Peptides against a protein of PDB entry 4GMN. Designs and how they scored, part 129

Target 1, 375 residues: chain A of PDB entry 4GMN
Amino acid sequence: RYANITLLALVTLASIGTDFQETLVKGNQGSRESPISAADEEWNGFDDADGDAMDVDQKSSSGEDQEEDYEEIDVKEDDEDDDDDSITSEMQADMERVVGADGTDDGDLEDLPTLRELIQTAVPQLIRLSNLPIDSDESLTIQSHALSALNNISWTISCLEFANGENANIHNAWYPTAKKIWRKTILPILEADSADLKLATQVTSLAWAVARVLHGETPTDGNPHRKFISLYHSSKQQAGGNSNSIEEPEDPFQGLGVKCIGVVGSLAHDPAPIEVNREVGVFLVTLLRQSNNVPPAEIVEALNQLFDIYGDEELACDKEVFWKDGFLKHLEEFLPKMRTLTKGIDKRTQPELRTRADEALLNLGRFVQYKKKHA

## One batch from the design tools (peptide; made by RFdiffusion4, then SolubleMPNN)

Design b2_p17_1_s3 (from b2_p17_1, 7 letters changed)
Fold by OpenDDE base, seed 2:
Structure b2_p17_1_s3 (fold): chain B 375 residues (1-375), chain A 17 residues (1-17)
Amino acid sequence: as target 1 above (375 residues)
Amino acid sequence: MKIKLDEEALRYNGTLS
């Protein structure tokens, strides 16, 4: 009886995290006249200094309008107007306030009572539940649901812009809590060295969400980057041996390998210790060198992480790692392989993977050119 | 101040469980 109430509360908290994200997306879209297609986001990791726009004369080849008569497939609008009014009026009001708040007031979430209670009241309980002794299938279920709720909350908060002091009140409230999740939930699970790939995937997803906000300020105690690199390699070895097909997630970006890359990439950002940065950078560059045996989604993620880590030439890691360890040569040598890899992705069957690979290829070309100019 | 979303972060929505 109490277990079922706890599980229901955990499922409800996980759903609140999802619903909050959906409402954030809807609220932001309603404020922009055009849906930003995820396809048009170029990596702007360099200050656009006033360099001469090479007028690439896009010669508009007027392809003839073949009116292919698309038969109206009468897709019955199943008006499942499940107006799942699950978005509480309080969550909507909090979101309207966050969209409205002039950034003058101190790091108090006074104007965001639901988000405040989520961070200050719910998350500490979820951390406690994720740390229960595992002695039963019930305790495993509670841990899994607590991790799911922490994951959804942490991912949702990681979707907020925090650069240039944006959302500073939320950042300041979340930051100590994120460090607590890392130290109290993530590290103990990683130290338990469990062979449970489901648990490893859950904790790695949570670790990525947390590390996307904390970056190089993520606690480096116990070298967690090495644990995630080890987990990456272990996951590849298990996929080859035991025909317990952990169903490869339908989404190639939801794979444990991608999540491991995302975590270690985020951990390597400034102000991470140079040795942590080096070990991660060498890992990522090694994936590119071994790309024939690496899933395309992991290559895309490894490239994006390399751009984010080494995009700023003023950072100590640029001189002490990128240039010193000769990463530019490896990236340049990878360009023709990336072109082949990207062209090998079917646009029809894997449109997202193809789009993200085309973007990563474009950014790789630009990044290599930038680094050659600044050599 | 509008909640600025990290649009790149939204590409990872499938990480929700």
Scores: peptide ipSAE 0.230, ipTM 0.873, DockQ to the pose 0.704; fails the geometry check
Fold by OpenDDE base, seed 4:
Structure b2_p17_1_s3 (fold): chain B 375 residues (1-375), chain A 17 residues (1-17)
Amino acid sequence: as target 1 above (375 residues)
Amino acid sequence: MKIKLDEEALRYNGTLS
């Protein structure tokens, strides 16, 4: 009885996430009066214009060598495992960093009560349900439905504009919850290293939705990018051997390989650690070098991620990774291969894949030209 | 409040479960 009510509630929450997205899409369509005129605006890179360079005056205080002999106070480690699920002072400081200096815009979703209840009431329960011990087919079913509901909510929120302070109230309400999904749901399931490709696909889809909002601010603890790279390689090995056709999703962009690329690409954005960025960048560039053995959808996603990661020349990753590791040469060498790959996609059978490949090819040409001008 | 959508993000709508 309780299980059926829980399952019904989870299915209802997953459906509410989908219905909410449809409602947002329908609400935004009513404002598309102006066709984006294809203005021949020269593509000048991915200028995130809000580079208000705070002139951090590096006052070089040459403070002297005081050798203070700190006495070894033998503080007894009383291991009180206070599982203080309190907002850690770090989470509070992270919230205070996102709450700009004018302390009036508490991320008060007063005007969005449904979204507030989804974030504040539903998601914490879904996190708890996704972390239940798997001891039965019923607990596995509950976990799968909780992950589906978290996925649909997280994807819906990831479809909101957050650039230039847009939807800041929603961003501020979601950000700590997204970090909680990452730490409490995604990481534990990735660490359990289950051979279940369905579970791996659900977690990777959720991870991509979360990482599309958190980007380089996604927690790097335990090097999750390496786990997703490993999962990418493992998924390729399994697809080659066992004829247990997990039916390749009819949509080539719904494949586990594409999802892994989307996650690691999102994790590598600024302000990600340079070594995380490097490992992901090398992985993505290696896919392009090996493109003869890589599905076209994964190549399209890997290109888009490379453009998004390295489109801004002011970012540390441009100098420290893109130029140092010679990525431009690999992108230039890939241009003729991408033209061949894109032309090989049948417009009649795979119109979306062909369109996205034609766009990625166009962007690759522009990106290579941009980087050559700024070399 | 008018909620603005990321149009590029909407291309990933097939990721819904």
Scores: peptide ipSAE 0.244, ipTM 0.878, DockQ to the pose 0.699
Fold by OpenDDE base, seed 3:
Structure b2_p17_1_s3 (fold): chain B 375 residues (1-375), chain A 17 residues (1-17)
Amino acid sequence: as target 1 above (375 residues)
Amino acid sequence: MKIKLDEEALRYNGTLS
């Protein structure tokens, strides 16, 4: 009984995280539809040209009457209007306020009570549940659901703009909690060195969501970037051996390899230590050099991370890593390989992967030209 | 104020579990 209630509560918290993201997306779309006053361009009527549509006579065929007596299964439409309006009116009002708020408020989520309760009350319990001793299948299930809920919440918060002081109140409330998730959930699981690839995928997804907000301010204690690089390599070794293929996710961008690249890329941003940046940069550039053995989605993610890390010439990592370690040469040498890779992706079977690869190829050409002008 | 959603962040929506 208590286990089922806890499980239901965790599923509900995971759903709330998803619905929150959908509400943010809908709220942002509705604000772009300012009605451009459709100027009444008088659609001058199509002239009624008289065309004599010919009389074609086609005949005959008499196929027989089999009255199959479809018994009216009186499917009672139980209109269970399960208005499972999972979006509470309070959560919707919080979303409208987040979209509406002029960034004057000193980090108190006073105007965002649902988000405040999610961050201050729910997330600390989820951290506790994710860090329970695993002694049963039930405790493993609770951990998995707690990680899923933390993942969905963290991903949704990572979809908010925080650049230039946008949403500073939410950022200030989330930042200490994100560091707590990192230190109390992510690091302990990474240190347990579990052979469980499902758990590794869940914790890496959560780590990416958290690192997308913390960037180079993510705690560097215990060199977590090296643990994720090790996990990347270990995942590639296991996929080659035993036929317990975790079903490769239907989406190439949901793979553990992509998630590992996303985490370490995010960890390498300024103000990360230059040696952390160097180790990650060398890892990413090495993937490009070995691209013949790397999935296309991982190459796309590695390129995007390299652009984000080294796009700013004013950062210490530009001079101390990008130029010193000769990354421009490796990126330039990769351009013809990226063109071949991108052309090899079928637009019919993998339209998203092809679109993202075409974008990454375009950006790589621009980035190489940019860096050559700023040399 | 429009919450500027990170349009790149929304490309990772499949990371929800």
Scores: peptide ipSAE 0.244, ipTM 0.874, DockQ to the pose 0.662; fails the geometry check
Fold by OpenDDE base, seed 5:
Structure b2_p17_1_s3 (fold): chain B 375 residues (1-375), chain A 17 residues (1-17)
Amino acid sequence: as target 1 above (375 residues)
Amino acid sequence: MKIKLDEEALRYNGTLS
């Protein structure tokens, strides 16, 4: 029974994740009439009514036409017909409803039967499985699969818009369940002080997904932000010592360091206690100050988290932390370092990292200018 | 109206395990 629920949840989540990704891709492709370059995604966090277009006269230097002959690598599509017909038409229809719903606030979870069963039936069982006594390799395997299933559910739900009352029915159903995952799964694993970096990575990924919905309303019991900061530092100390290559994930944004930053950033949002916000803000700003020894992806994530936390001047954390602790000076001093860091990323070998670093650099410039106007 | 997906969520597609 539990194995079948976990398997069904995993299959449903694979379906939900894939259909969501496909709908996102289709959604983004339909807006491609204008190539909004990744540089033209304005971080609209600021209602800058004063459109003084600084005319940056970029003088066109005529660089010569090198025709690089792209050899067409004929990638034979080996059609491995893996008949994993496991995506029920009901799961697909539920995802299409979740991703296609023009925010008619009147949607009952009755219209989303698969999502309802995931939240109400599957997740409570996965929480139980993640809390089983670890006494065998089988119990470790069950815990790992339960954490993976909870991760994928939580990530998928965290991809829904909840601003302005969008998907309020889903938010209202998920919110108490997310708090239960936090208190019953995440906190106990973090307290167990396991030297298992795989388990730490799984629980940190799940914690990030949950914290992306709960933000500053995430339970602060036991100061979990300090545990993730400690985990960040411990992971760096281990990587520097023994060449037991934990294979750094091929994706630099999937690293444990990035995940720790994402969790603590999300935890620091309003209405988080000002002291939690301060400790996280100081941690993030300290990463920027120490940037010579920090992976570029972690710098990008730390910048994005700082923008999201301190973008609103009406929040108590702006006055009590950002201005009081002098964060603007540190961001301004980091701007030339970020330009050097971003230029050092090879566009050919790390295109995504370069794009996200170029964006974070642009946003850092804008953020520093904004904060200087509002000083 | 296209659901405004959290643009940040799109950036984390590789977080699925």
Scores: peptide ipSAE 0.219, ipTM 0.865, DockQ to the pose 0.498

Design b2_p17_1_s4 (from b2_p17_1, 7 letters changed)
Fold by OpenDDE base, seed 3:
Structure b2_p17_1_s4 (fold): chain B 375 residues (1-375), chain A 17 residues (1-17)
Amino acid sequence: as target 1 above (375 residues)
Amino acid sequence: KPIKLDEEALRYNNTQS
């Protein structure tokens, strides 16, 4: 009984995280629809051209077959008012307030009661549930659902713009909680060194969402980047041996390898320690060198991370890592391989992967040209 | 102000259904 209520509450929290994201997307789209003034496009009347309808005559057949009296089953359309109450009136009110709020810097979520309750009340409980001793299938199920809920909340928050002080109130409220998720949920699971690839995928997804907000300010205690690099390599070794196909995620970007790259890339941003940046940069460049054995989605992610990490020439990592370790040469040597890889992706069967690879190829060409001008 | 979304961030959505 309590387990079922807890599971239902965890599923509901995971759904709220998804619905909140959808509501954010819809709200942002609606704000871009400036009313295009309906310019009176004079609907020029279609002239009644008298096209001769030819008289095709054909005949005959009379088949009589039986009026089976299908009893009108009066299917009462029970108007199940699907109260698609998915968006709580509180979430909608939060959305309206966030659209209104001139963001006070104080991390105060007074105007965002649902988001406040998610961050301050729900997330601390989810962290607790994710840290329960695993002694039963029930405790494992609770941990999995708690990780899913934390993942959805963290991903939703990671979709907010925080650059240039945008959403500073939300950032300031989330930042200490994100560090708590990292230290209390992510690190302990990574330290347990479980052979459970499902758990590893869940914690890595959560770690990516958290690291996309914290970047180089993610706690470096215990060298988590090395743990994710090790997990990347271990996942490749296991996939080759056991024909227990963990169903390759239908989406190539949902793979554990992509998630590991996303995490370590995010961890390597300024102000990360230069040695952390170097180890990640060398890992990413090594994937490009070994690209013949690397899934295309992982190559796309590794390129995007390299552009984001080394895009700013004013950062210490540009001089101390990018130039010092000769990364430009590796990127230039990879450019013809990336063209071949991208052309090998079928636009019909993998349209998203092809689009993202075409973008990454374009950006690689631009990035190499940029770095050659700023050498 | 409307919550500004990171449009690039939305492309990476790893929410679990």
Scores: peptide ipSAE 0.380, ipTM 0.927, DockQ to the pose 0.766
Fold by OpenDDE base, seed 5:
Parts: sequence; structure tokens; C-alpha cells
Structure b2_p17_1_s4 (fold): chain B 375 residues (1-375), chain A 17 residues (1-17)
Amino acid sequence: as target 1 above (375 residues)
Amino acid sequence: KPIKLDEEALRYNNTQS
């Protein structure tokens, strides 16, 4: 009896998440009279701000060599135990919680009572239900439905614009909850190292939705990027064996491989640790090098993630990873392969995959040209 | 204000039916 009520409540919450997304989409479509053709959002590379050539007039002032006698200050290596108070992702979350508790705009969802109840009331219960001990088929079913509800809510929120301070009230309300989903739901399931590909697909879908909002601020505890890279490789090894393939999703972009790429790409954004960025960047570039054995949808996702991660030359990852590890050469060598791959996709049978591949090919050409100009 | 959506983000929708 309690199980059936819990399952009905979870199915109802998952449906509310979907109905809420549909309501948001219909509300947004009603405000735009003209369908903006999806063709005109070209990747505008960083506009060359017309660098006014500061004519640095090299006045060769021959300043005299004053040999200042640098007294060799014998800096005692005091082994200060740098208590590397590595602000644990937990301490950082507590600091963000303390800063968010100061009397600035607490994400006042007064105008959004449904979203408020989803974030504040439903999600904490779903996190609890996803963390139940798995001791029965019933507890596994409850976990699966809790993950589906969390997935639908998290994806719906990840489809909101947060750039330039848009929806800041929703972002501020979601951010601590997203970190809690990561730490309490996603990490424990990844650490349990279950051979259940269904559960792995559900947690990876949820992880992608969460990481699309948190990006490089996603907690790095336990190196979750390596777990998703391992899951990517493990999923490929299992698909090659027995013809009892879990039905590859009819949509090529719903595959576990695409989801793994989307998660690790999102985790590698600034301010992610440079080593996390490097490991992800090397993984993504390696997929392009091995593209003959990689599904086209995974190549499209890997390219988009590489553009988003390495688009900004002011970020530390540009110098320390992109240039240092020679990624430009690999992208340039991949450009003719991408042209062949994209042309091989039938527009009639796979129109979406072809459109997204044509866009990714265009962006790859622009990105390579941009990076060559800034070399 | 109306809730602004990221239209590009909607292309990634992984909601489960």
C-alpha cells in the first residue's frame, strides 16, 4: 500500500516536471511571434574588438646598469605545514550558503509558487528516495522513479536562460539544491559501481542536467569525470558483445555515450581544476582521432563541448591545455573527416542529426580559423 | 518577468516520459 502511493506520487512528480516544461515552452513560444530560424544562431566567435594598435613608441632609453647588491636573504624553509585548507567542495557550499543567507535577494520565488514547491519541497524528498538502501525490486523501482523525477525537474531547470543574470532568482534557488543532488544522489550511485546500465543511464542523464547549470563549479570530489569516462568505455565494450543490446534509443542524441560526453564536457568548464579539464579535453580529442568507430551524434557532442570549453582565450585552460597539448592540430586534421562524416548522414532518414552535424562542421571551420589567428 | 528559455538548451532535452 505505501509503495503504491509512493510510486504514484513519484510518477505524478515526474509528470508535473514534464507538464511544467511544456508550459514554459508554450509560454516562451507565445512571446516570440516569428520562429527565429535555428540556422541564424551561428557561433559568433569572440568578436575581434578592434584592438587600437597602441603604437608603443620604443624609446630606447639606455638606463645605466646599477648593480643593486641583492642581499641573499636566507629564507628559511619553515616547513609551514600548509594546511592546504583546500576549501572542500562542502566548505565552499557552506560559504555560498552563508553568502546567500546575507540579506540580498534570497531567490524569491514568490511569483513562481510551483517551481518553489518543486525545488524546496519535492526535490529534497526525491533525493531521500533515491538514497534508500536497495534491498528489494520495490526499492529499486522507487529509486528509478525518484531519479526520473529528479531528471525531469533538473532538465527543465537547465533549459532556463541563466546568462547575463537572467532568471537569477531561479538560479540562486536551484544552485544549492543542484549541488545536493550531485553529492547525495549522483556520487553515491557512481561510487556503488553497479553493472546496471539502466541505472547508469538514469544517473548520467541526471548528472548532465545538473552539470549544465553548475559547469566547472560541480563538486570534483572522487573525480567523477573519470567515472563517466570509464562508463563511456564500458558501455562501448558491452554493446559490441551480445545482440541483447539495450535498445539503442531511437534518438541518437539520447544515447549513453552522448550523455557521458555531455557530463564530462560540462564538468571541464572554468573554474574546473586544470587537470580535470586536461583529462576531459584529451578524452574528447581522442574521440575525434578515433572517429571511424564513434557514432556521429557523439562526435557532434564532443565538438560542441570542445568549442564551449576552449572558446575563451583568456581562460587558464586555453594556455595550459589547448595550446600546451596541441589540440588545434587535432581539430584541423579532423576537419576533412568531419566533412565526410556529415555528408554521409542521410537528410531524409536523420534530418536532426544532419542539421546538428552541418552546424558542428561550420563551427569547427570557424573555431580552427579563430584559433589560428590567435596562435 | 516572463521566464526566458535557452532555445539551444531545449535541443538537449533528456526528460523521461
Scores: peptide ipSAE 0.384, ipTM 0.930, DockQ to the pose 0.762
Fold by OpenDDE base, seed 1:
Structure b2_p17_1_s4 (fold): chain B 375 residues (1-375), chain A 17 residues (1-17)
Amino acid sequence: as target 1 above (375 residues)
Amino acid sequence: KPIKLDEEALRYNNTQS
């Protein structure tokens, strides 16, 4: 009985996370007359803004850095067995209110009670459930569903813009929780070194969603990037031996290999330790060198991650890794291979993969040209 | 204010059923 209620709650939380994402997407589509063409997402480098920097006299008000001692809200583990059904029903009612609000109400982030409850109430419980001792098939099922719910919530939050101080209130609320997911859910599962590829795929998907928000501020304790690189290699070795069709996910971008690349790429962003950045950068560049044996979707992801990591010349990783380790040469040598790879993708059978490969090829050409000007 | 979405982020939708 308890387990069936817990499983239902977990399935409902996973569904709420998905429905929230769908609602955000529908709301955003209603506000835009034209979908930004995938062609407008092209990496343009740094614009040489020859634009007159208007001297905005930022009066340096030396506001004293009050170290607001963010009192670690010792959320007392009041073991109140609050009925898990109540939280799910409130979250669902709040979701129905947000979905049922005609998309004309500029839903202030303060007016997102569902998102607040997802972050503050649901996620802490899901972290607890993901850490249950595995003593039965039932506890393994609970862990899997808790990971699915955490994944869906974390992915939904990772679809929010946080650049330039956008959604800063959500970012600030999510950031400590995302670190808690990383330390309490992701790391223990990675350390357990399970041969379960399903569990590995779930935790890697969650890790990618979390790392897409935390980037280089993701906790580096235990060198998790090496665990994901190891998982990438292990997954390739297993796929080569057993003709058990791990049914390659119908979407080539949903594969464990792509997810591993996405995680380690995200972990390597500034302010990541330079050695973490180097190990990831070398891994990604090595995939390009070995591209004849790498799925096209993994090449696309590895390229995008390389652009994002090394796009900024002011970052320490540009000088200490990109230039020092000679990455430009490898990218330039890969450019003709990428053209061949992209042309080999059938537009009729794999239209999305072809589109994303055409974009990554274009961006690679631009990136190589940019880096050659700034050499 | 509508929540600003990262459109590139939406291409990575890894939500699980």
Scores: peptide ipSAE 0.369, ipTM 0.925, DockQ to the pose 0.756; fails the geometry check
Fold by OpenDDE base, seed 2:
Structure b2_p17_1_s4 (fold): chain B 375 residues (1-375), chain A 17 residues (1-17)
Amino acid sequence: as target 1 above (375 residues)
Amino acid sequence: KPIKLDEEALRYNNTQS
């Protein structure tokens, strides 16, 4: 009875975390006429305020308008008025609120009561539940659901803009809680060295969400980057031996390998210790060198992480790691391989993977040119 | 004004159903 009520509450909190994200997205879209298309956010480097846009004269080859008669698949818009009664009026009201940049708010989230209760009341309980001794299938189930709820809340918060002091009150409220999740939930699970790949995937997903906000300020105690690198390698070894289809997630970006790369990449950002940065950078560059045996989604993620970590030339990691360890040569040597890899992805069967690979290829070309100019 | 989102961050969504 109590276990079922606790489980229902955890499922409800995980749902609220997802519904909150959807409400955030819908509320932000309602203010912008354009759907969140994958913006062709081309990485232009940090300093290209004065970059003369090379007018690449794209000669418009007038391809003849073959009017392919697209049969109008009458997608019945079932206007399911999903009056999804799951969204509380308080959650809707929180989405409409501007977090004013008035840095006088002590992070109390007075104007964001639902988000405040999630961070201050729900998350501390979820951390407690994720730390229960695993002595039964019920305790394992409770831990899994607590991790799912923490994951959904942490991912949702990681989708907020925090650059330039945006959402600073939310950031300030979340930051100590994120560190608490890391120290109390993530580290103990990683230290237990469980062979459970499901649990490892859940904790790695949560770790990525947390590390996307904390970056290089993520606690480095116990060298968690090495544990995630080890987990990456262990996951690859197990996939080769047991023909038990761990169902590769339908989404290639939801794979444990991608999540491990995302975590360690995020951990390596400034102000991470240079040794942590170096070990991660060497790991990522090694994936590119071994790309023939690496899934395309992991290559895309490894490239994006390398751009984010080493995009700023003023950072200590640029001189002490990027240039010192000769990363530019490896990136330049990888360009023709990336072109081949990207062209090998079928746009029809894997449109997202192809788009993200095309973006990463473009950014790799630009990044190599940028670094050659700033050598 | 709605809470400002990071549009790039949304491409990484790892929420669990």
Scores: peptide ipSAE 0.366, ipTM 0.924, DockQ to the pose 0.749

